# Peptides against a protein of PDB entry 1Y0J: the designs that were tried, part 49

Target 1, 39 residues: chain A of PDB entry 1Y0J
Amino acid sequence: EARECVNCGATATPLWRRDRTGHYLCNACGLYHKMNGQN

## One batch from the design tools (peptide; made by RFdiffusion4, then SolubleMPNN)

Design b2_p22_8_s4 (from b2_p22_8, 14 letters changed)
Fold by OpenDDE base, seed 3:
Structure b2_p22_8_s4 (fold): chain B 39 residues (1-39), chain A 22 residues (1-22)
Amino acid sequence: as target 1 above (39 residues)
Amino acid sequence: RLEEARAEYEKAVAEEKEREEK
């Protein structure tokens, strides 16, 4: 059960998100990615 | 761009940690 953000490695976040490929992102990284379009 | 997101998140985490130390 050691989930981690594929971008920053965070193991805790108020809301887990996923990219189009299904990789887990913390809320912050996920929102940024969504707002700016890409890496 | 995700690297920029990571940097912003790390800043947020550091800020939260600072607050929790009180």
Scores: peptide ipSAE 0.052, ipTM 0.479, DockQ to the pose 0.029; fails the geometry check
Fold by OpenDDE base, seed 5:
Structure b2_p22_8_s4 (fold): chain B 39 residues (1-39), chain A 22 residues (1-22)
Amino acid sequence: as target 1 above (39 residues)
Amino acid sequence: RLEEARAEYEKAVAEEKEREEK
């Protein structure tokens, strides 16, 4: 069962994160989203 | 803003592929 970041498509990350609706984000994209508060 | 992150990621991937193709 492969997982992909819904933003950048990465399949590997030090830490999988999830957005408010449950979509998976890699650590980098998740942190970026948190820092900027926007998509 | 996630689109900006995606753009930067895609640029990095493209540059890496260019380097590997040589």
Scores: peptide ipSAE 0.046, ipTM 0.460, DockQ to the pose 0.028; fails the geometry check
Fold by OpenDDE base, seed 4:
Formats: structure tokens, sequence, C-alpha cells
Structure b2_p22_8_s4 (fold): chain B 39 residues (1-39), chain A 22 residues (1-22)
């Protein structure tokens, strides 16, 4: 199965991250979320 | 805020794709 970033839909990233609820985020979206804490 | 992050990521991906094609 294909993994997708729950925010931007990207299917490829140098590093998969997860949000507080365990949903997958690409590296870019994950870093942004971590730094700002909001959507 | 994640919407802004998405837009930035998509722009970066598009730029890289254009660079690789040429």
Amino acid sequence: as target 1 above (39 residues)
Amino acid sequence: RLEEARAEYEKAVAEEKEREEK
C-alpha cells in the first residue's frame, strides 16, 4: 500500500513524520507542524 | 497553518521537477 502525507498528499519524502495522533506527514509538513503547533 | 506548509512543499517539489527535466 502507498503512504500519503495527510496534509499535502505527497507519496514520497526523505523522512516520514507523524503528528500527535499518529497520522503520517511528509518531512516538510511535519517540521512545520512541530514548530508552529497549528494547522 | 498546515495549508501554508502544503503550499510551500508543493512549490518546492515543482521547482525540483522542472530542474530535473532540463
Scores: peptide ipSAE 0.054, ipTM 0.479, DockQ to the pose 0.028; fails the geometry check
Fold by OpenDDE base, seed 1:
Structure b2_p22_8_s4 (fold): chain B 39 residues (1-39), chain A 22 residues (1-22)
Amino acid sequence: as target 1 above (39 residues)
Amino acid sequence: RLEEARAEYEKAVAEEKEREEK
């Protein structure tokens, strides 16, 4: 069961995050999304 | 905004491939 970031496609990250709709994001993309508050 | 993050990621990957390509 491999997981991947819905934004960049990364399959490995130090911390999996989720956006407001429940999609998985790698740590980097998740933080970027949170800091900017939008896609 | 996530599209911009993806673009930056892709650029970083491409740059890494160029450095490793030797």
Scores: peptide ipSAE 0.049, ipTM 0.463, DockQ to the pose 0.028; fails the geometry check

## One batch from the design tools (peptide; made by RFdiffusion4, then SolubleMPNN)

Design b2_p23_1_s1 (from b2_p23_1, 17 letters changed)
Fold by OpenDDE base, seed 5:
Parts: C-alpha cells; structure tokens; sequence
Structure b2_p23_1_s1 (fold): chain B 39 residues (1-39), chain A 23 residues (1-23)
C-alpha cells in the first residue's frame, strides 16, 4: 500500500495514526501533534 | 530529490523521540 506520513514523509512506524482530516501520520508525528493539540 | 529527502529525514529525527511513548 505504501503509506506515508504527511508530516515527515516516513514510510514505516510502530503505529500509524491519522490527523483530523484523515491524513496518515507516523507514531512520532501523531503523538507530537496530539500532545500539542494538533491531532 | 536530495534536498527534500534531507528535509524529511531531519523532521523524522526531530519527532522520532515521541516513539518512546509507544507501548
């Protein structure tokens, strides 16, 4: 499927997350955005 | 290209520390 993080471009992560608009984020970017109220 | 690749890799390193939150 070749999923890619819309923030950092990573193609591999322990856990795929999604932002409010449904775009995929890697675990790191997803957690960061969640902690900062951006996800 | 290399410039974009470098940008993405730097950004990945910046946020990678958040992976420690994963169980």
Amino acid sequence: as target 1 above (39 residues)
Amino acid sequence: EEEEKKRLEELREEYKKADAEFE
Scores: peptide ipSAE 0.177, ipTM 0.663, DockQ to the pose 0.069
Fold by OpenDDE base, seed 3:
Structure b2_p23_1_s1 (fold): chain B 39 residues (1-39), chain A 23 residues (1-23)
Amino acid sequence: as target 1 above (39 residues)
Amino acid sequence: EEEEKKRLEELREEYKKADAEFE
């Protein structure tokens, strides 16, 4: 499977995360949203 | 558009340390 972070466009990450709607986020962006909300 | 790209790149660098946990 190939995927891309919907926030920053990264195509690789040590851990793929998902938002409440199911969109894929890289680890960094996922943690950012978790701590700060939306970006 | 280009400014937004820079913003996102800076954001990625800011949280890059979180990825270091997996290295």
Scores: peptide ipSAE 0.147, ipTM 0.657, DockQ to the pose 0.052
Fold by OpenDDE base, seed 1:
Structure b2_p23_1_s1 (fold): chain B 39 residues (1-39), chain A 23 residues (1-23)
Amino acid sequence: as target 1 above (39 residues)
Amino acid sequence: EEEEKKRLEELREEYKKADAEFE
């Protein structure tokens, strides 16, 4: 078992985030999506 | 579109700086 960012594939991050549908995003991608939408 | 992809990738790189808050 390993969690990975659905956007960039990263498996390690200082802070896991999630989008509105529950998909996990790394900190960077989570912030990116929050401010700029899906990529 | 490659230009759009490039712009989005550059924008994403900005957010990687947020990780420095934890390092």
Scores: peptide ipSAE 0.141, ipTM 0.640, DockQ to the pose 0.045
Fold by OpenDDE base, seed 4:
Structure b2_p23_1_s1 (fold): chain B 39 residues (1-39), chain A 23 residues (1-23)
Amino acid sequence: as target 1 above (39 residues)
Amino acid sequence: EEEEKKRLEELREEYKKADAEFE
């Protein structure tokens, strides 16, 4: 599949995450937003 | 646009560092 992080555009990550609306985030962006109280 | 392209790349690198730090 051709998945892409909606935040940074990355197409590869060790773990795909999802925001509250179901959009895909790479592991880095998901963790970053969780730590900063965002997506 | 080259300036935005560079900005996005820098942001991506920042998040990759976070990925390595929090895994």
Scores: peptide ipSAE 0.157, ipTM 0.642, DockQ to the pose 0.065

Design b2_p23_1_s2 (from b2_p23_1, 12 letters changed)
Fold by OpenDDE base, seed 1:
Structure b2_p23_1_s2 (fold): chain B 39 residues (1-39), chain A 23 residues (1-23)
Amino acid sequence: as target 1 above (39 residues)
Amino acid sequence: EEAERARLEALRQAYLEAAAAAA
């Protein structure tokens, strides 16, 4: 199956990221969470 | 961060369930 971002559902991204617990995020969502330090 | 991690974990589980159903 096609991978998708757990935050926005995107299936295509220039770079796949992962959080500390291994959840896959698209580049945009990964950077958003990193920069804003959301709780 | 803890609340967002919990949200992401729930979404991950939903994704895995959907993927399994589509297989």
Scores: peptide ipSAE 0.077, ipTM 0.544, DockQ to the pose 0.172; fails the geometry check
Fold by OpenDDE base, seed 2:
Structure b2_p23_1_s2 (fold): chain B 39 residues (1-39), chain A 23 residues (1-23)
Amino acid sequence: as target 1 above (39 residues)
Amino acid sequence: EEAERARLEALRQAYLEAAAAAA
């Protein structure tokens, strides 16, 4: 039931982010995706 | 790209390990 990062599965993060399609990402994964895009 | 995928996987594992260690 707890929210999970769609990339790493983490359930705890200082800040929840969202990708372009609205899926939740932890702060770390969100930052990585933002800086590197889809490659 | 595959290089970025590898980096993502490494980050993923590191994050999970850190989270587990902090629990």
Scores: peptide ipSAE 0.077, ipTM 0.585, DockQ to the pose 0.043; fails the geometry check
Fold by OpenDDE base, seed 4:
Structure b2_p23_1_s2 (fold): chain B 39 residues (1-39), chain A 23 residues (1-23)
Amino acid sequence: as target 1 above (39 residues)
Amino acid sequence: EEAERARLEALRQAYLEAAAAAA
């Protein structure tokens, strides 16, 4: 399906997350957003 | 939302810089 993180472009991650608008984030970027400000 | 896209870009750059600094 070619899912990719909207932040870093990664196509594989241990855990897919989503921002408040439904964009997919890899686990690392999701945690980064959580620590540095939500989108 | 252009504002959110701009925020994503800023976070992308910060994330990549942090990753590089940790290498």
Scores: peptide ipSAE 0.067, ipTM 0.554, DockQ to the pose 0.054; fails the geometry check
Fold by OpenDDE base, seed 3:
Structure b2_p23_1_s2 (fold): chain B 39 residues (1-39), chain A 23 residues (1-23)
Amino acid sequence: as target 1 above (39 residues)
Amino acid sequence: EEAERARLEALRQAYLEAAAAAA
């Protein structure tokens, strides 16, 4: 079973990121959430 | 932020459960 971005479900990305709690995010979603950290 | 964190945690748990079931 391949890793998935917890936000969009993508299984491939140029760079895997992690949120403050350690969840894996694709590069795009990681940047999005970082920029919109008010959620 | 807090609501989104909760959502991500729920999705993480669902992912792990699915991965375990598929193993």
Scores: peptide ipSAE 0.076, ipTM 0.530, DockQ to the pose 0.172; fails the geometry check

Design b2_p23_1_s3 (from b2_p23_1, 14 letters changed)
Fold by OpenDDE base, seed 4:
Structure b2_p23_1_s3 (fold): chain B 39 residues (1-39), chain A 23 residues (1-23)
Amino acid sequence: as target 1 above (39 residues)
Amino acid sequence: DAARRARLEELRRRRLEADRAFE
């Protein structure tokens, strides 16, 4: 199995991020979540 | 559903745009 962004399903990103509960997000979804509180 | 698919496609587009900043 490969790591996936829990929001968009991406399996590759230049920077893996995590939400406050520890779920993995790609860079873009992580930034979006940070700015808006959710994806 | 269609709305969810559209949202995910938008997020994937934003991913590509953000990733371009690392190129």
Scores: peptide ipSAE 0.213, ipTM 0.690, DockQ to the pose 0.053
Fold by OpenDDE base, seed 1:
Structure b2_p23_1_s3 (fold): chain B 39 residues (1-39), chain A 23 residues (1-23)
Amino acid sequence: as target 1 above (39 residues)
Amino acid sequence: DAARRARLEELRRRRLEADRAFE
């Protein structure tokens, strides 16, 4: 099994992030979500 | 869905750019 970003599907990232509901996001998508409210 | 694919490709590009900040 491998973790993947629920937004872009990336399976590797320097830093895993999570949205408010606990879904895993890669660093970039997580930051985008934080800045814009959604991906 | 072309719009969805384009959006995901943009996000993947941003991922690559952001990842470079850790190198």
Scores: peptide ipSAE 0.204, ipTM 0.688, DockQ to the pose 0.053
Fold by OpenDDE base, seed 5:
Structure b2_p23_1_s3 (fold): chain B 39 residues (1-39), chain A 23 residues (1-23)
Amino acid sequence: as target 1 above (39 residues)
Amino acid sequence: DAARRARLEELRRRRLEADRAFE
């Protein structure tokens, strides 16, 4: 199995996050989304 | 589109920077 960031396509990250709809985001995209409301 | 690709490239860059901060 392989997890992938739905925003940037990264397959590795120090911390997996999820958006409000449950999609997986890498740490960077998750933080960006949190700060800006969208990717 | 090109604009989307540029945004994703920026986020990938930020990912690399963030990942380095964890090292």
Scores: peptide ipSAE 0.206, ipTM 0.695, DockQ to the pose 0.051
Fold by OpenDDE base, seed 2:
Structure b2_p23_1_s3 (fold): chain B 39 residues (1-39), chain A 23 residues (1-23)
Amino acid sequence: as target 1 above (39 residues)
Amino acid sequence: DAARRARLEELRRRRLEADRAFE
């Protein structure tokens, strides 16, 4: 029951983020998504 | 899918780089 980034599959990150629809993203993927609109 | 795997690997590299900013 470990959290996982829905984009890259990472299970550890300095900061968990969430996309507009509530999916969990690691820090890097979350920032990328925010900047580009998608991963 | 090779293209998808390559993209995910790139994102994982970006994760590593971004995570270093927290160290």
Scores: peptide ipSAE 0.216, ipTM 0.694, DockQ to the pose 0.053

Design b2_p23_1_s4 (from b2_p23_1, 11 letters changed)
Fold by OpenDDE base, seed 3:
Structure b2_p23_1_s4 (fold): chain B 39 residues (1-39), chain A 23 residues (1-23)
Amino acid sequence: as target 1 above (39 residues)
Amino acid sequence: SAAEQERLAKLRAEYLEADAAFE
């Protein structure tokens, strides 16, 4: 597949996350977004 | 711009490295 993080564009991550609107984020960006409430 | 893309690439690399640390 061609899934990619909507924030950094990464196509590989040990854990895919999703924001409140359902966008896919890599684990790192997902955690950052969660902690800061910003992309 | 090339400069902006470079900055974004560096940001991406930081996130990839952080992400890889969980593997």
Scores: peptide ipSAE 0.057, ipTM 0.450, DockQ to the pose 0.059
Fold by OpenDDE base, seed 1:
Structure b2_p23_1_s4 (fold): chain B 39 residues (1-39), chain A 23 residues (1-23)
Amino acid sequence: as target 1 above (39 residues)
Amino acid sequence: SAAEQERLAKLRAEYLEADAAFE
């Protein structure tokens, strides 16, 4: 049941996010993607 | 490219370190 951020590979974060296609992102990368669009 | 991947990795690390301050 391990989860990874699809952007940076982090396995732990204060808040799991998801992109528009449903991929899991850590909080930081989720905010990054929101700020900069699809990377 | 490797150079692009490195730049992106550094950028992601900056965001990750900032986020870690709130953990």
Scores: peptide ipSAE 0.051, ipTM 0.468, DockQ to the pose 0.051
Fold by OpenDDE base, seed 4:
Structure b2_p23_1_s4 (fold): chain B 39 residues (1-39), chain A 23 residues (1-23)
Amino acid sequence: as target 1 above (39 residues)
Amino acid sequence: SAAEQERLAKLRAEYLEADAAFE
């Protein structure tokens, strides 16, 4: 039912992000991906 | 612990990024 970050499994975040392939990431993991050239 | 969870999350991120790079 609840959405989960594909990286850390978090179900709550101030901002849902998505990677370049469309997977949902929490804000923190999304920013990590961005730093590494993803998202 | 939170610190361990963070370390594991980073490792998982590397895996996901590598996978996405070859799609």
Scores: peptide ipSAE 0.058, ipTM 0.477, DockQ to the pose 0.157
Fold by OpenDDE base, seed 5:
Structure b2_p23_1_s4 (fold): chain B 39 residues (1-39), chain A 23 residues (1-23)
Amino acid sequence: as target 1 above (39 residues)
Amino acid sequence: SAAEQERLAKLRAEYLEADAAFE
């Protein structure tokens, strides 16, 4: 039931982010997606 | 498969380590 990053599956992060469709991303994946625009 | 799960676990670990740098 714990929240997890839709990209890597991580369940712990210093900061939860969300993509434009509302899905949760860990901080690292959120920044990665912002920089690259893809997985 | 078990091998695929191991590869995915390593990928997740890399993301967690990168993420921890911001703590």
Scores: peptide ipSAE 0.055, ipTM 0.445, DockQ to the pose 0.060

Design b2_p23_2_s1 (from b2_p23_2, 8 letters changed)
Fold by OpenDDE base, seed 3:
Structure b2_p23_2_s1 (fold): chain B 39 residues (1-39), chain A 23 residues (1-23)
Amino acid sequence: as target 1 above (39 residues)
Amino acid sequence: LKDDPEYQARLERQRALEAAAAA
């Protein structure tokens, strides 16, 4: 499929993450989002 | 956060670390 990070648009990542509402984030964006609570 | 330059810098650093770990 064509998954992409809802924050930065990246289509490849070592680990897909999800935000609190289920949106897909790349690993980097997911970690930052978790720390700061927003995109 | 994607429009925040500090966020972008940290994002790029995280990606660089991941790329290095994969090499």
Scores: peptide ipSAE 0.143, ipTM 0.668, DockQ to the pose 0.139; fails the geometry check
Fold by OpenDDE base, seed 1:
Structure b2_p23_2_s1 (fold): chain B 39 residues (1-39), chain A 23 residues (1-23)
Amino acid sequence: as target 1 above (39 residues)
Amino acid sequence: LKDDPEYQARLERQRALEAAAAA
């Protein structure tokens, strides 16, 4: 199995994050998502 | 966000910073 960031499709990241609805995001996308409140 | 040019720029910077920190 492989995990993917729902925003950019990355399969590797220093830290997996999750958006407000539980979808997986890579660290970079998660931080941006949190900062801007959008995806 | 993946289609947002500002996002792409910020994402690249974030990844560069992470790569530098890991090296």
Scores: peptide ipSAE 0.132, ipTM 0.659, DockQ to the pose 0.138; fails the geometry check
Fold by OpenDDE base, seed 4:
Structure b2_p23_2_s1 (fold): chain B 39 residues (1-39), chain A 23 residues (1-23)
Amino acid sequence: as target 1 above (39 residues)
Amino acid sequence: LKDDPEYQARLERQRALEAAAAA
């Protein structure tokens, strides 16, 4: 099993985040998602 | 967002900052 960011496909990140529905996002995508409310 | 050029730019900057912090 290998976790992947559902937004950019990254498989490694300093901090895994999750969106409102529970999908995993890398730190960078999670922060952008939070700021813009979209992907 | 993955196809948004602004997103790509910000994403790259964020990753650069993270790389610098890890070094």
Scores: peptide ipSAE 0.136, ipTM 0.662, DockQ to the pose 0.138; fails the geometry check
Fold by OpenDDE base, seed 2:
Structure b2_p23_2_s1 (fold): chain B 39 residues (1-39), chain A 23 residues (1-23)
Amino acid sequence: as target 1 above (39 residues)
Amino acid sequence: LKDDPEYQARLERQRALEAAAAA
């Protein structure tokens, strides 16, 4: 299995995050997502 | 947001910061 960020497709990140619906986001996308409340 | 150039710039900055922190 290969996990990837649902936003940017990255397969590696310092910290995996999850959006409000449980989809995986890389650290960068997750932080931005949290700041802006959008994909 | 992946198609938003401002978003991309912020992501690039975030990744640069992560790279610097890891170096």
Scores: peptide ipSAE 0.137, ipTM 0.666, DockQ to the pose 0.137; fails the geometry check

Design b2_p23_2_s2 (from b2_p23_2, 6 letters changed)
Fold by OpenDDE base, seed 3:
Structure b2_p23_2_s2 (fold): chain B 39 residues (1-39), chain A 23 residues (1-23)
Amino acid sequence: as target 1 above (39 residues)
Amino acid sequence: LADDPEYRARVARQRAREAERAA
């Protein structure tokens, strides 16, 4: 059961994050999503 | 945002910092 970032498809990251609706994001995409409100 | 150039640049820089810390 490999998790993947819903934005970029990455399967590995130092820290998994989640958006407002619970979708998993890698650390990099999550930080950008937090700052801009979208991915 | 995968096709947004600003996104690509910011994410690439963040990944580079993470790689540096991991090395």
Scores: peptide ipSAE 0.276, ipTM 0.753, DockQ to the pose 0.138
Fold by OpenDDE base, seed 5:
Structure b2_p23_2_s2 (fold): chain B 39 residues (1-39), chain A 23 residues (1-23)
Amino acid sequence: as target 1 above (39 residues)
Amino acid sequence: LADDPEYRARVARQRAREAERAA
């Protein structure tokens, strides 16, 4: 039941982020999404 | 995104930085 990044499946990250629809993203994926505005 | 090579490169680098800071 551990939290997972919906983009890459990572289960650990220094900072959990969320996308525009509320899905959890790891820090790395979240930063990439923020920069590019896409999945 | 997981299949995009540019994404993979950026994420890998970001993870490396995070690991370095955490060590």
Scores: peptide ipSAE 0.255, ipTM 0.744, DockQ to the pose 0.091
Fold by OpenDDE base, seed 2:
Structure b2_p23_2_s2 (fold): chain B 39 residues (1-39), chain A 23 residues (1-23)
Amino acid sequence: as target 1 above (39 residues)
Amino acid sequence: LADDPEYRARVARQRAREAERAA
């Protein structure tokens, strides 16, 4: 049940994000993904 | 990206900033 970042596996983050295809990313990974357009 | 050193550095820094703001 615990949500986890599909990129780094983190289970806690101040803000859950999602990539363009709907996968959950932690805030840190999501920001990097947003900047670079990829994981 | 988890294997990319630039990614690792940027993500680590972002997490550090978040920790600082929370403290």
Scores: peptide ipSAE 0.260, ipTM 0.745, DockQ to the pose 0.138
Fold by OpenDDE base, seed 4:
Structure b2_p23_2_s2 (fold): chain B 39 residues (1-39), chain A 23 residues (1-23)
Amino acid sequence: as target 1 above (39 residues)
Amino acid sequence: LADDPEYRARVARQRAREAERAA
């Protein structure tokens, strides 16, 4: 258990997102990743 | 991008906004 953001390692976020290949990202990293296309 | 200072600044601002809304 204990989901974590594959980019920053955060284990808590208001909204879990996923990248293009299905990896979990926290809200903050997901938004940045969406704009820049990379970690 | 996790160790990129520009990324860190942008993410920190986003986290601050989220904390503010939740308070």
Scores: peptide ipSAE 0.224, ipTM 0.722, DockQ to the pose 0.138; fails the geometry check

Design b2_p23_2_s3 (from b2_p23_2, 9 letters changed)
Fold by OpenDDE base, seed 4:
Structure b2_p23_2_s3 (fold): chain B 39 residues (1-39), chain A 23 residues (1-23)
Amino acid sequence: as target 1 above (39 residues)
Amino acid sequence: LRDNPEYRARLARQRAREAERAA
């Protein structure tokens, strides 16, 4: 049950983040999502 | 990417894994 980023599919990241609805994102995608408010 | 097939598939997997961890 390895976690994966819902945006890019990455399975490893220095820090798991979550979008505004709670879905897991890798660090990079999470920062992008937070900045732009979209996937 | 809300309507992206790959995105939707990943969301489904996440939900399934969360359900597995909860039960």
Scores: peptide ipSAE 0.511, ipTM 0.817, DockQ to the pose 0.688
Fold by OpenDDE base, seed 3:
Structure b2_p23_2_s3 (fold): chain B 39 residues (1-39), chain A 23 residues (1-23)
Amino acid sequence: as target 1 above (39 residues)
Amino acid sequence: LRDNPEYRARLARQRAREAERAA
């Protein structure tokens, strides 16, 4: 089973990130979440 | 976002896959 970004559903990313509660995010969504505090 | 049904569905899949990998 392939990992997917909980925010956008992407299954491929240069770097997997996680939000403050540990949910997986693609690099782009992770950076956005970090910057703005939300997805 | 967190209240969005698509987000909730993805979260549920993540939990299920993690449980499967851990088993």
Scores: peptide ipSAE 0.426, ipTM 0.790, DockQ to the pose 0.590
Fold by OpenDDE base, seed 1:
Structure b2_p23_2_s3 (fold): chain B 39 residues (1-39), chain A 23 residues (1-23)
Amino acid sequence: as target 1 above (39 residues)
Amino acid sequence: LRDNPEYRARLARQRAREAERAA
């Protein structure tokens, strides 16, 4: 059940996000990805 | 970071965990 951000490896975040391909990102990386369109 | 080996490793782990949960 353990989850990690595919971008930075973080295992804890206030909100799990997903990139355009459905891969899990921490909140910070998810916001970055959304703004810039890339990991 | 798509070509980054650490990214690829994390992606593989995510896929493995998802497969485990689905089984």
Scores: peptide ipSAE 0.516, ipTM 0.818, DockQ to the pose 0.646
Fold by OpenDDE base, seed 2:
Formats: C-alpha cells, structure tokens, sequence
Structure b2_p23_2_s3 (fold): chain B 39 residues (1-39), chain A 23 residues (1-23)
C-alpha cells in the first residue's frame, strides 16, 4: 500500500500533498502543480 | 500529464490501494 506521487512516481517525500482533484503528489510536484496549475 | 500512460497507471494504482484500504 506504499503511497506514490501520481505525477513522478516518487514513494518518499518530506510532505505529501494533494492536487485539486485529490490525487497524492510528493512535495516538489505538489508545489509545481500549485504554481503552474497543471501536472 | 492526463494523457500520459504512466500517469494514468499511477492514478489507477492509487485508486486500487484506496479501495483496498477501505475494504
């Protein structure tokens, strides 16, 4: 059941985030998504 | 990346894992 970032597949991150539709993202991808509005 | 097959596969796995946890 290991969680993975839907954007890059990373399984380890200092902070799990979620995109606007609720999908889990690693911290880096989450910040990128928030800034650019897309994956 | 909505049309990216790897992205879609990861999304499917997320849903499957969540369904398993909820069962």
Amino acid sequence: as target 1 above (39 residues)
Amino acid sequence: LRDNPEYRARLARQRAREAERAA
Scores: peptide ipSAE 0.509, ipTM 0.817, DockQ to the pose 0.643

Design b2_p23_2_s4 (from b2_p23_2, 9 letters changed)
Fold by OpenDDE base, seed 4:
Structure b2_p23_2_s4 (fold): chain B 39 residues (1-39), chain A 23 residues (1-23)
Amino acid sequence: as target 1 above (39 residues)
Amino acid sequence: LADNPEYRERLARQEALERERAE
């Protein structure tokens, strides 16, 4: 499947992450989300 | 961004792809 970051729409990232509810985020957005608890 | 339409669309696409993979 063509995965994309639910936050920014990026389709490629060094590391795919997931938010608290399991939605995929690119590495950058995932780190931001983890630190701030929000997208 | 729960109210952001683009965000909601991306969530919907992910859910659709996940269902497709599960089939």
Scores: peptide ipSAE 0.378, ipTM 0.763, DockQ to the pose 0.641
Fold by OpenDDE base, seed 2:
Structure b2_p23_2_s4 (fold): chain B 39 residues (1-39), chain A 23 residues (1-23)
Amino acid sequence: as target 1 above (39 residues)
Amino acid sequence: LADNPEYRERLARQEALERERAE
């Protein structure tokens, strides 16, 4: 499937991550979300 | 970003794709 980061819309990333509720995030947004607890 | 329309649209697309994959 055509996956995209729910936060920024990126369709390519070195590592797909998931937020607290299971939504897919690109690596950068996932790290930001994890560090700051926000989108 | 829960109230951001673009964010909500992306969530909807993800959920639709996941449902399609599950079918």
Scores: peptide ipSAE 0.370, ipTM 0.758, DockQ to the pose 0.678
Fold by OpenDDE base, seed 5:
Structure b2_p23_2_s4 (fold): chain B 39 residues (1-39), chain A 23 residues (1-23)
Amino acid sequence: as target 1 above (39 residues)
Amino acid sequence: LADNPEYRERLARQEALERERAE
C-alpha cells in the first residue's frame, strides 16, 4: 500500500497520523487537524 | 475540507488500497 496524506497528498512523513475518522495524515497535517479540527 | 474533490479522491484511494491489502 502506497500511503498518502489525505489532506495534502504527501507520500512520506517522519510520522504518520490519523484523523478522527481514521484517515492517514502526514505529521504536519495531523498536527494541524489536532489543533484546529479541520483541513 | 469535506467538500474538496481532491480530498475526497485521496480518501477513496486510501479506502481502495486498504481493501486491496485485505484481499
Scores: peptide ipSAE 0.381, ipTM 0.764, DockQ to the pose 0.691
Fold by OpenDDE base, seed 1:
Formats: structure tokens, sequence, C-alpha cells
Structure b2_p23_2_s4 (fold): chain B 39 residues (1-39), chain A 23 residues (1-23)
């Protein structure tokens, strides 16, 4: 299966992250979420 | 992005993929 970032739709990333509810985020969006608490 | 339709669609796709993997 092809995973995608729930925030931006990216399908490739150097590191998959997860938000507070467990949804997958690309590295960039995950860091943004962590720093700013936003989708 | 909770009210963004594309965001909601991506969440639904993730849920579907996770269900498929669990089967």
Amino acid sequence: as target 1 above (39 residues)
Amino acid sequence: LADNPEYRERLARQEALERERAE
C-alpha cells in the first residue's frame, strides 16, 4: 500500500511521523505539527 | 484543516488502507 501524509498528500519522505491522533505525516508536516500544533 | 475536504479524504484513505492491512 502507498502511504500518504494526511496534511499535504506527500507519498515520500525521509521520515514518517504521526500526529497526536496517530495519523501519518511526512517529516516536514510532522515537524510543523509538533512546533505549531496545526494541520 | 479539519474542514478541508481533501484533508478529510486523505484521512478516509488512511483508514481504508489500515483496515485492508488488518484483514
Scores: peptide ipSAE 0.389, ipTM 0.766, DockQ to the pose 0.686

